Peptides against a protein of PDB entry 6J07. Designs and how they scored, part 34

Target 1, 107 residues: chain A of PDB entry 6J07
Amino acid sequence: GQRGWFCGSVSQDLRQFWVAEGGTISDPRAADFLFSCDASHPDTLRIYQSLDYIEDNATVFHAYYLSAVANAKIKNSVALGHFILPPACLQKEIRRKIGSFIWEQDQ

## One batch from the design tools (peptide; aimed at target 1 A30)

Design b2_p26_4_s3 (made by RFdiffusion4, then SolubleMPNN; from b2_p26_4, 9 letters changed)
Fold by OpenDDE base, seed 2:
Structure b2_p26_4_s3 (fold): chain B 107 residues (1-107), chain A 26 residues (1-26)
Amino acid sequence: as target 1 above (107 residues)
Amino acid sequence: MIFSVTASEEQKEEFEKKFNLPLYPA
């Protein structure tokens, strides 16, 4: 399906955009996509601590992806893979290798 | 690093017309 879970850090506007584009809101266990704006938010931390995430069966994406899609001239030109939101402990190492995340550049 | 999503390949394909869902950057 098109089920998405949203951390409490994600605005209602972005959630509404997801629904407007055909998505559905779901709990994290049943969701197909997990969105967050804050890797340190308690909701997101619980995801990182889950067995699904630890076993690499789940990925959290930064909800700024939805904002980028909403503002893009061509929606499918925005790649979800560019918006992977890893735990804070991994972000510094990633930045050292590839530079700042996209959401950090625009926001 | 390897990442996974809970959505099946079929689910991703159905939603691809609205969202571009490649998991790895170019």
Scores: peptide ipSAE 0.060, ipTM 0.614, DockQ to the pose 0.118
OpenDDE base, seeds 1, 3, 4, 5: peptide ipSAE 0.026, 0.030, 0.028, 0.025; ipTM 0.606, 0.546, 0.542, 0.556; seed 5 fails the geometry check

Design b2_p26_4_s4 (made by RFdiffusion4, then SolubleMPNN; from b2_p26_4, 9 letters changed)
Fold by OpenDDE base, seed 5:
Structure b2_p26_4_s4 (fold): chain B 107 residues (1-107), chain A 26 residues (1-26)
Amino acid sequence: as target 1 above (107 residues)
Amino acid sequence: EIVSVSATEEQKEEFEKKFNLPLYPA
């Protein structure tokens, strides 16, 4: 399915693109994808703190993925895995290794 | 309680290859 939940940190433009591409918007319980632009946003933190996430049954993706798809010549050339949005603790490790996330450079 | 689908193995592999880190570190 293509049901998506969107954190309040995600712009309406990206939500509209999701719908334009055939997606629907739902609550987290019904969603196939969880999108956020801010790991520190309360909405996203609630997901990270959920039992489902703690048990590795949930994943948050950065909504910049949708922007990348929108601008790509080939939509399926964008790797969704590159846009997994981890909690802050893991982000620190990533920044230490690569400097910054793609979405931090372009947004 | 929030319930969602976890990332696929392919997505996890893409993450780990890109960032050279496991998605769920010990």
Scores: peptide ipSAE 0.425, ipTM 0.832, DockQ to the pose 0.101
OpenDDE base, seeds 1, 2, 3, 4: peptide ipSAE 0.425, 0.338, 0.413, 0.387; ipTM 0.831, 0.802, 0.829, 0.816; seed 3 fails the geometry check

Design b2_p26_5 (made by RFdiffusion4)
Pose (drawn by RFdiffusion4):
Structure b2_p26_5 (pose): chain A 107 residues (1-107), chain P 26 residues (1-26)
Amino acid sequence: as target 1 above (107 residues)
Amino acid sequence: MQPKEIIEQAKEEWEEALEEIEEAKE
């Protein structure tokens, strides 16, 4: 049983794969998986500003997770953590902090 | 919304990936 919803800014291909394969597939409003290909001004904001996100009851994953699984053998591997999709207001700093050298570490 | 197991697992995997990047840079 894997319920999942997709923001408006998600390729139909990814939705189709979600429907095709996985646990028992359903796609309600709340669901169990929260997928998006965007974090700027799409329906995804409705997750980031929900009390569930604030209370650590919601994590948005990039929908390309489904693309990675589709190009994996079946469903194995492809850890979720690699597809955590943080709010866009954070992404600029997240990338810099990760990509910076050890002699920089600006903060 | 989501089950805790999924959220905890995703966070742990993210932390491990960051630790590996720090070790590689050292």

Design b2_p26_5_s1 (made by RFdiffusion4, then SolubleMPNN; from b2_p26_5, 8 letters changed)
Fold by OpenDDE base, seed 2:
Structure b2_p26_5_s1 (fold): chain B 107 residues (1-107), chain A 26 residues (1-26)
Amino acid sequence: as target 1 above (107 residues)
Amino acid sequence: MMPKEVIEQAKKELEKALEEILKAKL
């Protein structure tokens, strides 16, 4: 199924959209999809520090993905991979090489 | 696809995107 966890930085509207699309909300250990709007939020930082994440068994996505899906003419046209939210240290390296993330351009 | 497979595909999408962008900018 679609089990999701949400950082406290994510709005209630996006959480409701997730549920409306058939998703359920769970704790981060049980969740398959982890959503955040802030890589520096304490909730998200705890994910990055977890064993699952360190061992590359967890992935955090920017919740703006859900907004993009909600507003897209075709839902599958939105590439989930473009919304992977890495830790701040990695973001700096990525921006240095390729520029700003999608969620930074649209907001 | 199962969630794990979806996530792995997403990682591959990101990898491809980064590679293409780097090729264009280097």
Scores: peptide ipSAE 0.294, ipTM 0.759, DockQ to the pose 0.385
OpenDDE base, seeds 1, 3, 4, 5: peptide ipSAE 0.289, 0.289, 0.292, 0.293; ipTM 0.755, 0.754, 0.757, 0.761

Design b2_p26_5_s2 (made by RFdiffusion4, then SolubleMPNN; from b2_p26_5 with Q2M I6V E12K W14L E19K E26K)
Fold by OpenDDE base, seed 4:
Structure b2_p26_5_s2 (fold): chain B 107 residues (1-107), chain A 26 residues (1-26)
Amino acid sequence: as target 1 above (107 residues)
Amino acid sequence: MMPKEVIEQAKKELEEALKEIEEAKK
C-alpha cells in the first residue's frame, strides 16, 4: 500500500511530495509507512509507545527519505533502511557505530 | 499494518550498513 502517516514535525513539502507520488495520508494505525523528522516529537513518541511498535510491527522512518528519493536519479537506489528513525534512547548507540545518521550528515 | 517484506528489507539494510561500518573499524 501507499498509506503514510506523518508526524507534525514533517514539513508540508514532504507531505505534498508523498501525495504527488501517489501516496495517501492516514492515521498511524492504518498507515503503511510512518514518517517523522523528530524522534522526540510528541506525535512520534506516541508511536514508540504504541502496542504495534512495541511488538515490532511498526517502524518509523525519517521523512528525509522522501527528500532523498525526490533527488535521486534512480528511485530504488535510496536505501530505506538508512532512514529508520529509532527512539532517542537508541540513537546514541547507533551513532557510535555509524557516526551520524544520514539525515544528520546532510544537514 | 505495514508491508512486512518492505520493512524487513529496510531493517536488513540497516543491519548490513552497520555491520560494514563496524567491520571497517576493526
Scores: peptide ipSAE 0.241, ipTM 0.738, DockQ to the pose 0.523
OpenDDE base, seeds 1, 2, 3, 5: peptide ipSAE 0.219, 0.238, 0.235, 0.195; ipTM 0.713, 0.727, 0.734, 0.675

Design b2_p26_5_s3 (made by RFdiffusion4, then SolubleMPNN; from b2_p26_5, 9 letters changed)
Fold by OpenDDE base, seed 2:
Structure b2_p26_5_s3 (fold): chain B 107 residues (1-107), chain A 26 residues (1-26)
Amino acid sequence: as target 1 above (107 residues)
Amino acid sequence: MMPKEVIEQAKKELEKALEEIRKKKL
């Protein structure tokens, strides 16, 4: 099974989808995957401030990934890497180089 | 793959995508 943590910014529907796909929900320290819909949400900010994240041992993903998977014919066709959710300060730099994030285009 | 490996692969995917874009703009 896959253990996931969810920021308060993530809808119950997406959480339910995660569980329906065989995932479990855990606290951030035990979770394998960290999902958020808002880099500025207090829950997410606490992750960015954690030692695990600072030491590059944790990664936050935008929960829109789950929506994309749900809508895709093939789960493996959705690239998880495209949904990495960095802190707001880094997002500006990335947008300058590559444009808007995927979740900003559809959502 | 283990979850850790999945995440590392995701990071590599992003890195690759950024590099491809960089090449096009140089």
Scores: peptide ipSAE 0.202, ipTM 0.706, DockQ to the pose 0.348
OpenDDE base, seeds 1, 3, 4, 5: peptide ipSAE 0.177, 0.196, 0.153, 0.187; ipTM 0.688, 0.710, 0.663, 0.698

Design b2_p26_5_s4 (made by RFdiffusion4, then SolubleMPNN; from b2_p26_5, 9 letters changed)
Fold by OpenDDE base, seed 3:
Structure b2_p26_5_s4 (fold): chain B 107 residues (1-107), chain A 26 residues (1-26)
Amino acid sequence: as target 1 above (107 residues)
Amino acid sequence: MMPKEVIERAKEEFEKALKEILEEKL
């Protein structure tokens, strides 16, 4: 199934798309997919500080993934892995080595 | 696929993407 949690930084439109595609919305503990648009948002920070995340049992994805899926002709053509949203501290190091994330590129 | 399998595949895709981009810049 598709159980998702959404940070307050995620628009209502993306949440609605998730539900329209058959997903359900739950709290972070029950959710399989955690979506955020801001690694510095308090909601997301609480995820990063949780025991589940520290023990590598939780993964945060940038909600722009849903927008990419909505706009793609082939749903399977969007790589979820490209939308993993690490903590801000790790993002700095990643950008230094490989450049900007997909959601940061010009639209 | 089950959510856990999807997430694990995503992690693999993430690592692969990082590796490919890093190699292109070397």
Scores: peptide ipSAE 0.410, ipTM 0.816, DockQ to the pose 0.390
OpenDDE base, seeds 1, 2, 4, 5: peptide ipSAE 0.375, 0.391, 0.351, 0.409; ipTM 0.796, 0.805, 0.766, 0.815

Design b2_p26_6 (made by RFdiffusion4)
Pose (drawn by RFdiffusion4):
Structure b2_p26_6 (pose): chain A 107 residues (1-107), chain P 26 residues (1-26)
Amino acid sequence: as target 1 above (107 residues)
Amino acid sequence: SLLDEQIEAELAKGKIRRERGANYRS
């Protein structure tokens, strides 16, 4: 049983794959998996500003997780943690902090 | 596996959200 919802800014291909394969597929408002291909000004903001996100009861994953699984053997591998989709206001700094050299570490 | 643990964690979070009646669609 895997319930999931998709923000408006998600390729229909990814939705179709979700419908086609996985646990028992359903796509309600709350669901179990929160997918998006955006984190700027889409429906996804309704997650980031929910009490569930604040209380660590919601994590938004990039919908390309489904693309990675579709291009994997079946469902194995492709760990979720690689597709954590943080709020866009954080992304600029997340990339720099990760990409910076050890002699920099600016913060 | 790691992926199974991650999925179970997300299923547990989803149960809380359903109990709360969370609505993430406009």

Design b2_p26_6_s1 (made by RFdiffusion4, then SolubleMPNN; from b2_p26_6, 11 letters changed)
Fold by OpenDDE base, seed 3:
Structure b2_p26_6_s1 (fold): chain B 107 residues (1-107), chain A 26 residues (1-26)
Amino acid sequence: as target 1 above (107 residues)
Amino acid sequence: SELDEEIARQREKGAIRRARGTNYLS
């Protein structure tokens, strides 16, 4: 199993799915995966402001990845990399150049 | 694309933490 941290913006259902699939819940420093549904949430902002993130040692993923996995016929067909959740300022630049994120398209 | 480049940067960024970059946990 792998360790995950969850922003307060992530629903209990997604957390439960993570655990049901063999994951455990941990604090951000111990976590292998950092999940959030809101780059502007205070919990996520604290991650972006942390030394680990500033020094390029941490990545935040949108928790919708878990929903995509749950709904996929083949779980490993869902690419985690496409669910990277960057800070809001960077998101705007990405949207202007290549369009909306996956989690926005499926809402 | 710029997204691909950002993904690559973030993959490297999280390389020490995560066991897999593209696959779900097992």
Scores: peptide ipSAE 0.036, ipTM 0.594, DockQ to the pose 0.103
OpenDDE base, seeds 1, 2, 4, 5: peptide ipSAE 0.035, 0.036, 0.036, 0.039; ipTM 0.586, 0.591, 0.582, 0.583; seeds 2, 5 fail the geometry check

Design b2_p26_6_s2 (made by RFdiffusion4, then SolubleMPNN; from b2_p26_6, 11 letters changed)
Fold by OpenDDE base, seed 2:
Structure b2_p26_6_s2 (fold): chain B 107 residues (1-107), chain A 26 residues (1-26)
Amino acid sequence: as target 1 above (107 residues)
Amino acid sequence: SELDAEIERQREKGRIREERGVNYLS
């Protein structure tokens, strides 16, 4: 799937990169990828509160994934799974167990 | 614990996406 939704927290540059790579932009319900740079942004919070997310049919990824892909020699070398953006209430506990998120290390 | 289960659930979501080849546009 090549349909993406973007939180308002995501820069226009990253959105443009997505489109330049062949992606399209859609509403969250139709999107194959949900991108955000802020788990506390109202747009992202609405995703976490949605039935799709609660039923584990949706995943939010940190948009820094796109930046990592843009800077990588091989696009597929960047693991999407490392860019899962969980709700803010879980992030502290995750950091205590496995360390800082990848986007926090690179920025 | 419930917290550990939720953390694992999030990780599993990422793993499933990668295994399905939904890693990027290509």
Scores: peptide ipSAE 0.137, ipTM 0.683, DockQ to the pose 0.054
OpenDDE base, seeds 1, 3, 4, 5: peptide ipSAE 0.130, 0.130, 0.131, 0.130; ipTM 0.694, 0.693, 0.693, 0.695

Design b2_p26_6_s3 (made by RFdiffusion4, then SolubleMPNN; from b2_p26_6, 8 letters changed)
Fold by OpenDDE base, seed 1:
Structure b2_p26_6_s3 (fold): chain B 107 residues (1-107), chain A 26 residues (1-26)
Amino acid sequence: as target 1 above (107 residues)
Amino acid sequence: SELDKEIEEQLAKGKIREERGTDYRS
């Protein structure tokens, strides 16, 4: 399915785009996709602390993915895997290994 | 290292989700 959960850090515009593209909005437990714009936001932290995440059954993605899809000439040209939003404590080392995150490159 | 393993796991999650097109936990 295309059920998404959104952290409070995600703009209403991106949520509306998700719905306009056929997605629905659900709670984290029922969601297929978890979107956030802030790994330190309390909503996102709750995900990282959840049993689902600890047991490797949940992944958080940066909501900028939706913006990239919206602006892409070809929708499927945007790789979801590039938009993993890891806990803040891991981001520094990840940047060292693979470079800056995509959502940090636009600005 | 343990940190390297964690990073690789994160990257692998993304690839799995991308390949499947659905929630990998489903």
Scores: peptide ipSAE 0.193, ipTM 0.710, DockQ to the pose 0.059
OpenDDE base, seeds 2, 3, 4, 5: peptide ipSAE 0.033, 0.118, 0.123, 0.156; ipTM 0.563, 0.670, 0.669, 0.693; seed 4 fails the geometry check

Design b2_p26_6_s4 (made by RFdiffusion4, then SolubleMPNN; from b2_p26_6, 11 letters changed)
Fold by OpenDDE base, seed 4:
Parts: sequence; C-alpha cells; structure tokens
Structure b2_p26_6_s4 (fold): chain B 107 residues (1-107), chain A 26 residues (1-26)
Amino acid sequence: as target 1 above (107 residues)
Amino acid sequence: SELEEEIARQREKGEIRRERGVNYLS
C-alpha cells in the first residue's frame, strides 16, 4: 500500500516528497505507513496509545527515512526497518544496547 | 535481552514491508 499518515512533527517537504513519489496521505487507521519525527509529539503519542499499536499491528517510522531515500543513489539501499521509531520511554535503553538511531547518526 | 529482541523483530517487520514492495519507494 501507498497510504501514509504523518505526525504534525513531519515537515511539509517530506509530505510532499511522499506524494510526489506516488503516495497518498490518510488518517492513521487507514495508513499503511506511519511517519513521525518526534516520539513525544501528541500526534505520535496517540498512535502509541492506539489499540492497533498496542496489539503490534502498527509501526511508526521516523520520517527521516524519506529524506534518506530522496538522497540515496539506490532507493532500495535505505533500510526501512532501521527507521522504526519507538516510544520515547524506550529510546534511552535502545541506544544503550543497540546504539544510536540512524537519524541521529546523520545529525 | 528482551528489548533487543523486540527491536530486532520490529526492524525485521519494516524490512519485510520494503522487500515485499509495499513501500512505494522501493
């Protein structure tokens, strides 16, 4: 699917890129992909609190993925799975055990 | 750890979506 939801934390530029690449923008329930740049943003928090997310049927991705794809020589070279955006309460421990997130490494 | 395994699972889930071509960017 090509339906995406965007947290208010995501820039209009990234949203436009999504649409330019053939994607559509929908509400979270209808979306195939959920994008956010801020796990603490109220929009994203609502996702984390949703039944779909709690039941492991939803995944939030950091919207920086779209920027990485836009800049990649080969689009498929960007690993979507490395852009999973977990709740803020888990990020500290994740960094400790697995390392910094990709979107943080590029900053 | 359990957390590492969970994150690995989520990352795999994301990669599966990409590999299946569900992601229009692929």
Scores: peptide ipSAE 0.119, ipTM 0.668, DockQ to the pose 0.059
OpenDDE base, seeds 1, 2, 3, 5: peptide ipSAE 0.110, 0.115, 0.106, 0.104; ipTM 0.662, 0.673, 0.655, 0.662

Design b2_p26_7 (made by RFdiffusion4)
Pose (drawn by RFdiffusion4):
Structure b2_p26_7 (pose): chain A 107 residues (1-107), chain P 26 residues (1-26)
Amino acid sequence: as target 1 above (107 residues)
Amino acid sequence: EHFPTAETPEVLEATAQRRELETLAL
């Protein structure tokens, strides 16, 4: 049983794959998986500003997780943690902090 | 509005990593 919802800014291909394969597939408002291909000004904001996100009851995953699984053997591998989709206001700094050299570590 | 994600080990670990990423950015 895997319920999941998609923001408006998600390729229909990815939605179709979700419908096709997985646990028992359903796509309600709350759901169990929160997918998006955006974090700027789409429906996704309604997750980031929910009390569930604040209380660690919601994590938004990039919908390309489904693309990675579709290009994997079946469902194995493809760990979720790689597709954590943080708020866009954080992404600029997340990339820099990760990409920076050890002699920099600016913060 | 309520958005409860799955409580599987993998999702819990990803949520912990999410917090680390946000802390790193701040």

Design b2_p26_7_s1 (made by RFdiffusion4, then SolubleMPNN; from b2_p26_7, 13 letters changed)
Fold by OpenDDE base, seed 5:
Structure b2_p26_7_s1 (fold): chain B 107 residues (1-107), chain A 26 residues (1-26)
Amino acid sequence: as target 1 above (107 residues)
Amino acid sequence: DRYPTSKSPEVLEARKLLRELIALAQ
């Protein structure tokens, strides 16, 4: 499926784009995709603290993925894996080893 | 349709990458 949950940090425009392109919006537990623009937002923190996330049954993606898809000239050229949004407490060490996240470079 | 399905290899690989990234951060 293509069910998405959105943190309050995600703009209404991106939510509307998701729906316009065939997605649906659901609660976090039913969602296939979890989108956020802020790893420190209370909504996102609740996801990171959930049993589903701790048990590796959930992944949070940066909502900038949707913007990248909207702007892509070639379909399927945007890699979802580049938009993984890990907890803020881990980001510094990740950046140290692999560099800045793509959404930090373009936003 | 611009999005992968929840069963697509891309989504599964993304979940794998998350675990690898978490491991790198430890």
Scores: peptide ipSAE 0.339, ipTM 0.839, DockQ to the pose 0.283
OpenDDE base, seeds 1, 2, 3, 4: peptide ipSAE 0.318, 0.336, 0.315, 0.319; ipTM 0.828, 0.838, 0.826, 0.825

Design b2_p26_7_s2 (made by RFdiffusion4, then SolubleMPNN; from b2_p26_7, 14 letters changed)
Fold by OpenDDE base, seed 4:
Structure b2_p26_7_s2 (fold): chain B 107 residues (1-107), chain A 26 residues (1-26)
Amino acid sequence: as target 1 above (107 residues)
Amino acid sequence: DRYPTSKSPEVLEARKKMKELIELAQ
């Protein structure tokens, strides 16, 4: 239930943390979680262009989620929903409506 | 493990939110 795919933009440290905390790494098609640090990275772009994503069967999350989990003082206090990484072409409009993304605020 | 399962309410809600954000942006 915790199979993750990682864009090349995600550091090995975060990947290792994922595994250390019980996750496994798989290809995008089999993954339960798709992590990226860059919506414009070719790996991530391929996800956005995939049928699974277009059909709303896939969600990309910013890998900063893992950093937040690692640093969390309270277990299960990090909301995954705050780390949804939308396609780059949509981010500006989304930011206009709901504000800056959490990974932008914390950096 | 620290992570919710793929069928966790949190994950399902996140996916729903993703859809809403995409729709909102278009």
Scores: peptide ipSAE 0.372, ipTM 0.857, DockQ to the pose 0.287
OpenDDE base, seeds 1, 2, 3, 5: peptide ipSAE 0.357, 0.227, 0.361, 0.363; ipTM 0.857, 0.771, 0.849, 0.852

Design b2_p26_7_s3 (made by RFdiffusion4, then SolubleMPNN; from b2_p26_7, 10 letters changed)
Fold by OpenDDE base, seed 1:
Structure b2_p26_7_s3 (fold): chain B 107 residues (1-107), chain A 26 residues (1-26)
Amino acid sequence: as target 1 above (107 residues)
Amino acid sequence: ERYPTSKSPEVLEARKLRRELEALAQ
């Protein structure tokens, strides 16, 4: 199954959508997917500071991915890779080079 | 393990992309 952990910054609506689509909610250690809406949230910061993250074993995704999936007109048209949420301290330079993140667009 | 180490293709690809994205900030 698809096990997701959710930062406290993620709305209940998005969590509920995850479950409605067949996902389960778990602790970070048991999760397949880590979702957050705030790279600066303490919950998310703990992940970024972990050895697993530093050693490239973990990835954080912006939960707006779920909103995009919910609103998609074509099944499987939303790519998870477009929703990678880097640490806050890296975002400015990344944004300068490749533009605003998808969750920042049209808002 | 403290955090996810999923071997799903989608997550594995994301891990690769993460490294590439973060490299842009260096």
Scores: peptide ipSAE 0.605, ipTM 0.893, DockQ to the pose 0.520
OpenDDE base, seeds 2, 3, 4, 5: peptide ipSAE 0.603, 0.605, 0.603, 0.604; ipTM 0.889, 0.894, 0.892, 0.893

Design b2_p26_7_s4 (made by RFdiffusion4, then SolubleMPNN; from b2_p26_7, 13 letters changed)
Fold by OpenDDE base, seed 3:
Structure b2_p26_7_s4 (fold): chain B 107 residues (1-107), chain A 26 residues (1-26)
Amino acid sequence: as target 1 above (107 residues)
Amino acid sequence: DVYRTSETPEVREARKKMRELIELAQ
């Protein structure tokens, strides 16, 4: 499906794009996709601290994915896997290994 | 709270990549 939950850190423009592309906005419990722009936002932290996340049943994506899709000539060229938003405690070491995240390169 | 994301192939592949990144960070 295309049900998305959005952290408070996500702009209204990105939410509107999601809806314009046929998506719906839902509660996290019913969402197919969890979008955030801030791993330290309380809304996102609650996900990371949940048992579902620990048990690998939840994934948070950076909402910049939607911006990338909006700007891409070929929507299928944007890989969702490049927009995984890990907990802040892991980001430093991840950057050290693979470099800056895509959303950071354009900010 | 309860969070259950879609298990589409794209999400599954993304989750796989996430775990790989986590392993790199450890």
Scores: peptide ipSAE 0.226, ipTM 0.778, DockQ to the pose 0.586
OpenDDE base, seeds 1, 2, 4, 5: peptide ipSAE 0.214, 0.211, 0.231, 0.213; ipTM 0.767, 0.763, 0.780, 0.765; seeds 2, 4, 5 fail the geometry check

Design b2_p26_8 (made by RFdiffusion4; failed a check: the pose's geometry)
Pose (drawn by RFdiffusion4):
Structure b2_p26_8 (pose): chain A 107 residues (1-107), chain P 26 residues (1-26)
Amino acid sequence: as target 1 above (107 residues)
Amino acid sequence: ELEELLEAATEEDREFLEGAHHVKPE
């Protein structure tokens, strides 16, 4: 049983794969998986500003997780944690902090 | 910026997920 919803800015291909394969597939408003290919000004903001996100009851995953699984053997591997999709207001700093050298670590 | 983004939520946004529990990464 895997319920999941997709923001408007998600390739139909990814939605089709979700429908085709996984646990029992359903796609309601709340659901169990929160997928998006965007974090700027799409329906995804309705997740980031929900009480569930604030209370650690919601994590948005990039929908390309489904693309990675589709290109994996079946469903094995492809850990979710690699596809955490944080709010766009954070992404600029997240990339810099990760990509910086050890003699920099600016903060 | 994150605090401002989280404060910019309407009442509908606050209730959008209806208190559901979602999958987390391992």

Design b2_p26_8_s1 (made by RFdiffusion4, then SolubleMPNN; from b2_p26_8, 10 letters changed; failed a check: the pose's geometry)
Amino acid sequence: ALEEFLASATEEDLNYLEGATTVKPP

Design b2_p26_8_s2 (made by RFdiffusion4, then SolubleMPNN; from b2_p26_8, 8 letters changed; failed a check: the pose's geometry)
Amino acid sequence: KLEEFLASATEEDRNYLEGAKTVKPE

Design b2_p26_8_s3 (made by RFdiffusion4, then SolubleMPNN; from b2_p26_8, 9 letters changed; failed a check: the pose's geometry)
Amino acid sequence: PLEEFLASATEEDRNYLEGAKTVKPA

Design b2_p26_8_s4 (made by RFdiffusion4, then SolubleMPNN; from b2_p26_8, 9 letters changed; failed a check: the pose's geometry)
Amino acid sequence: KLEEFLASATEEDLNFLEGATTVKPP

## One batch from the design tools (peptide; aimed at target 1 Y53 C89 I94)

Design b2_p27_1 (made by RFdiffusion4)
Pose (drawn by RFdiffusion4):
Formats: C-alpha cells, structure tokens, sequence
Structure b2_p27_1 (pose): chain A 107 residues (1-107), chain P 27 residues (1-27)
C-alpha cells in the first residue's frame, strides 16, 4: 500500500509510472508519498507550510525518484534520501555548502 | 563516493531541521 500525490508541476510520465508499478497505488490528497518536481511556487508549498512539515510528518521527494526507479532493475536500490526536495529558499545555500571546499566552509 | 553522498544527505537534513525550527518559532 503506497498512496502518493503529485503537485501540478510533475511530468505525466512520472505519474503514469506511479500508477503502473509499486505497492497498491492510490493518489489522494494526504497520501503516504509526497512527490514534486518543483519547490518554488507550486502546490508543493502547501506541504512546506503545513503543520505536518513543521512537525516532521511530511518530507517532499523529487518526483524524479520515480524516473530513477524506472531506470533501475525493478524497485531495488534507489534510496529515497537522495531525492529529498527541500524548499527552494534553502536550495541555493544547500548546494554551496555541499559543493564548497574544505578550506572554505563559509557560514 | 558513498561517504560523500551520505555527508550531502546529512547536510540537507540539518538544513531542513533548522528551517522547521524557524517555522516553529513563528507559530
């Protein structure tokens, strides 16, 4: 049983794959998986500013997780953690902090 | 390479925790 919803800014291909394969597939408002290909001004904001996100009951994953699984053998591997989709207001700093050298570490 | 991927994921998680703490303070 894997319920999942997709923001408006998600390729129909990815939705189709979700429908085709996985646990028992359903796509309600709340669901168990929260997928998006955007984090700027799409329906995804409604997740970031929910009490569930604040209380650690919601994590948004990039919908390309489904693309990675579709290009994997079946469902194995492809850890979720690689597809954590943080709020866009954070992304600029997250990339710099990760990409910076050890003699920089600016903060 | 796997250790670097793990460190990158830890950083993303720390930033998300800090962002959530800020939202709690605004409540």
Amino acid sequence: as target 1 above (107 residues)
Amino acid sequence: SEELEEEAIEIIKEEIEEHREELKEQL

Design b2_p27_1_s1 (made by RFdiffusion4, then SolubleMPNN; from b2_p27_1, 14 letters changed)
Fold by OpenDDE base, seed 3:
Formats: C-alpha cells, sequence, structure tokens
Structure b2_p27_1_s1 (fold): chain B 107 residues (1-107), chain A 27 residues (1-27)
C-alpha cells in the first residue's frame, strides 16, 4: 500500500480520501508521500529541515493533488509532479519563472 | 501546454537542487 504523511495544514477530508483510496497514514520517516497545504506550517518546516529532505530522499507535495485526483475524470490522469511544494523562500522566484502553482490557479 | 508544464517541473526540481546544496553547506 501507499504510505503517506500529512501536515496539520491538510484537511481531514483529504486524509480520509487518501485512506479511502487504499492509502495508509504514517510518520514522515516511513511515508512514501508527504503532503502539505502550507510550506510555512511548522510540520512542513520540520520536513524541510530533515536529513531525508536535504539529501533529496524526500519530496513534499501539495495536498491539493488529492483533490485534483478526486475530481479527475480519468484515473491516474493527474501528474503528481505538478504538485511539488517548495519551501516558502523559493516560491516567489519559482513563480517568476513558471507562473502560479496549480493549486493557486483554481482559486 | 504540456511541454511548458514539464519545463515547469524541471525548473522546480532544479531550484530545489540548488537550495538543498546550499543547505548541505550549513551542515
Amino acid sequence: as target 1 above (107 residues)
Amino acid sequence: EEEERRRAIEIVREMLKEYREELRKLL
């Protein structure tokens, strides 16, 4: 099964969707997928400061990915790569290069 | 559009790479 960690910034609805789709919830060290809705949340900051993250063994994704999957017409049509959530200090520069993030476009 | 998104992902990955490299210097 898919093991996921969730920042406190992620709604219970999205967590429940993850479980409903067959996922399990674990601590960050055991998780294969790390989800957050706020790069500045203390939970997420701890991930960014972790050795796993610094050594490029972990990636934080915006949990809006799960919402997109839930609303997708075709299964597996949503690309997880579009939902990489970078640290807050990088986001302005990234937006200058790529524009708004996907999770910002629908809002 | 799809090509642009692929480019976007690559840009993000590259910036993260640089960021992580700088962090490693602080360890």
Scores: peptide ipSAE 0.607, ipTM 0.919, DockQ to the pose 0.594
OpenDDE base, seeds 1, 2, 4, 5: peptide ipSAE 0.603, 0.607, 0.605, 0.605; ipTM 0.917, 0.919, 0.917, 0.918

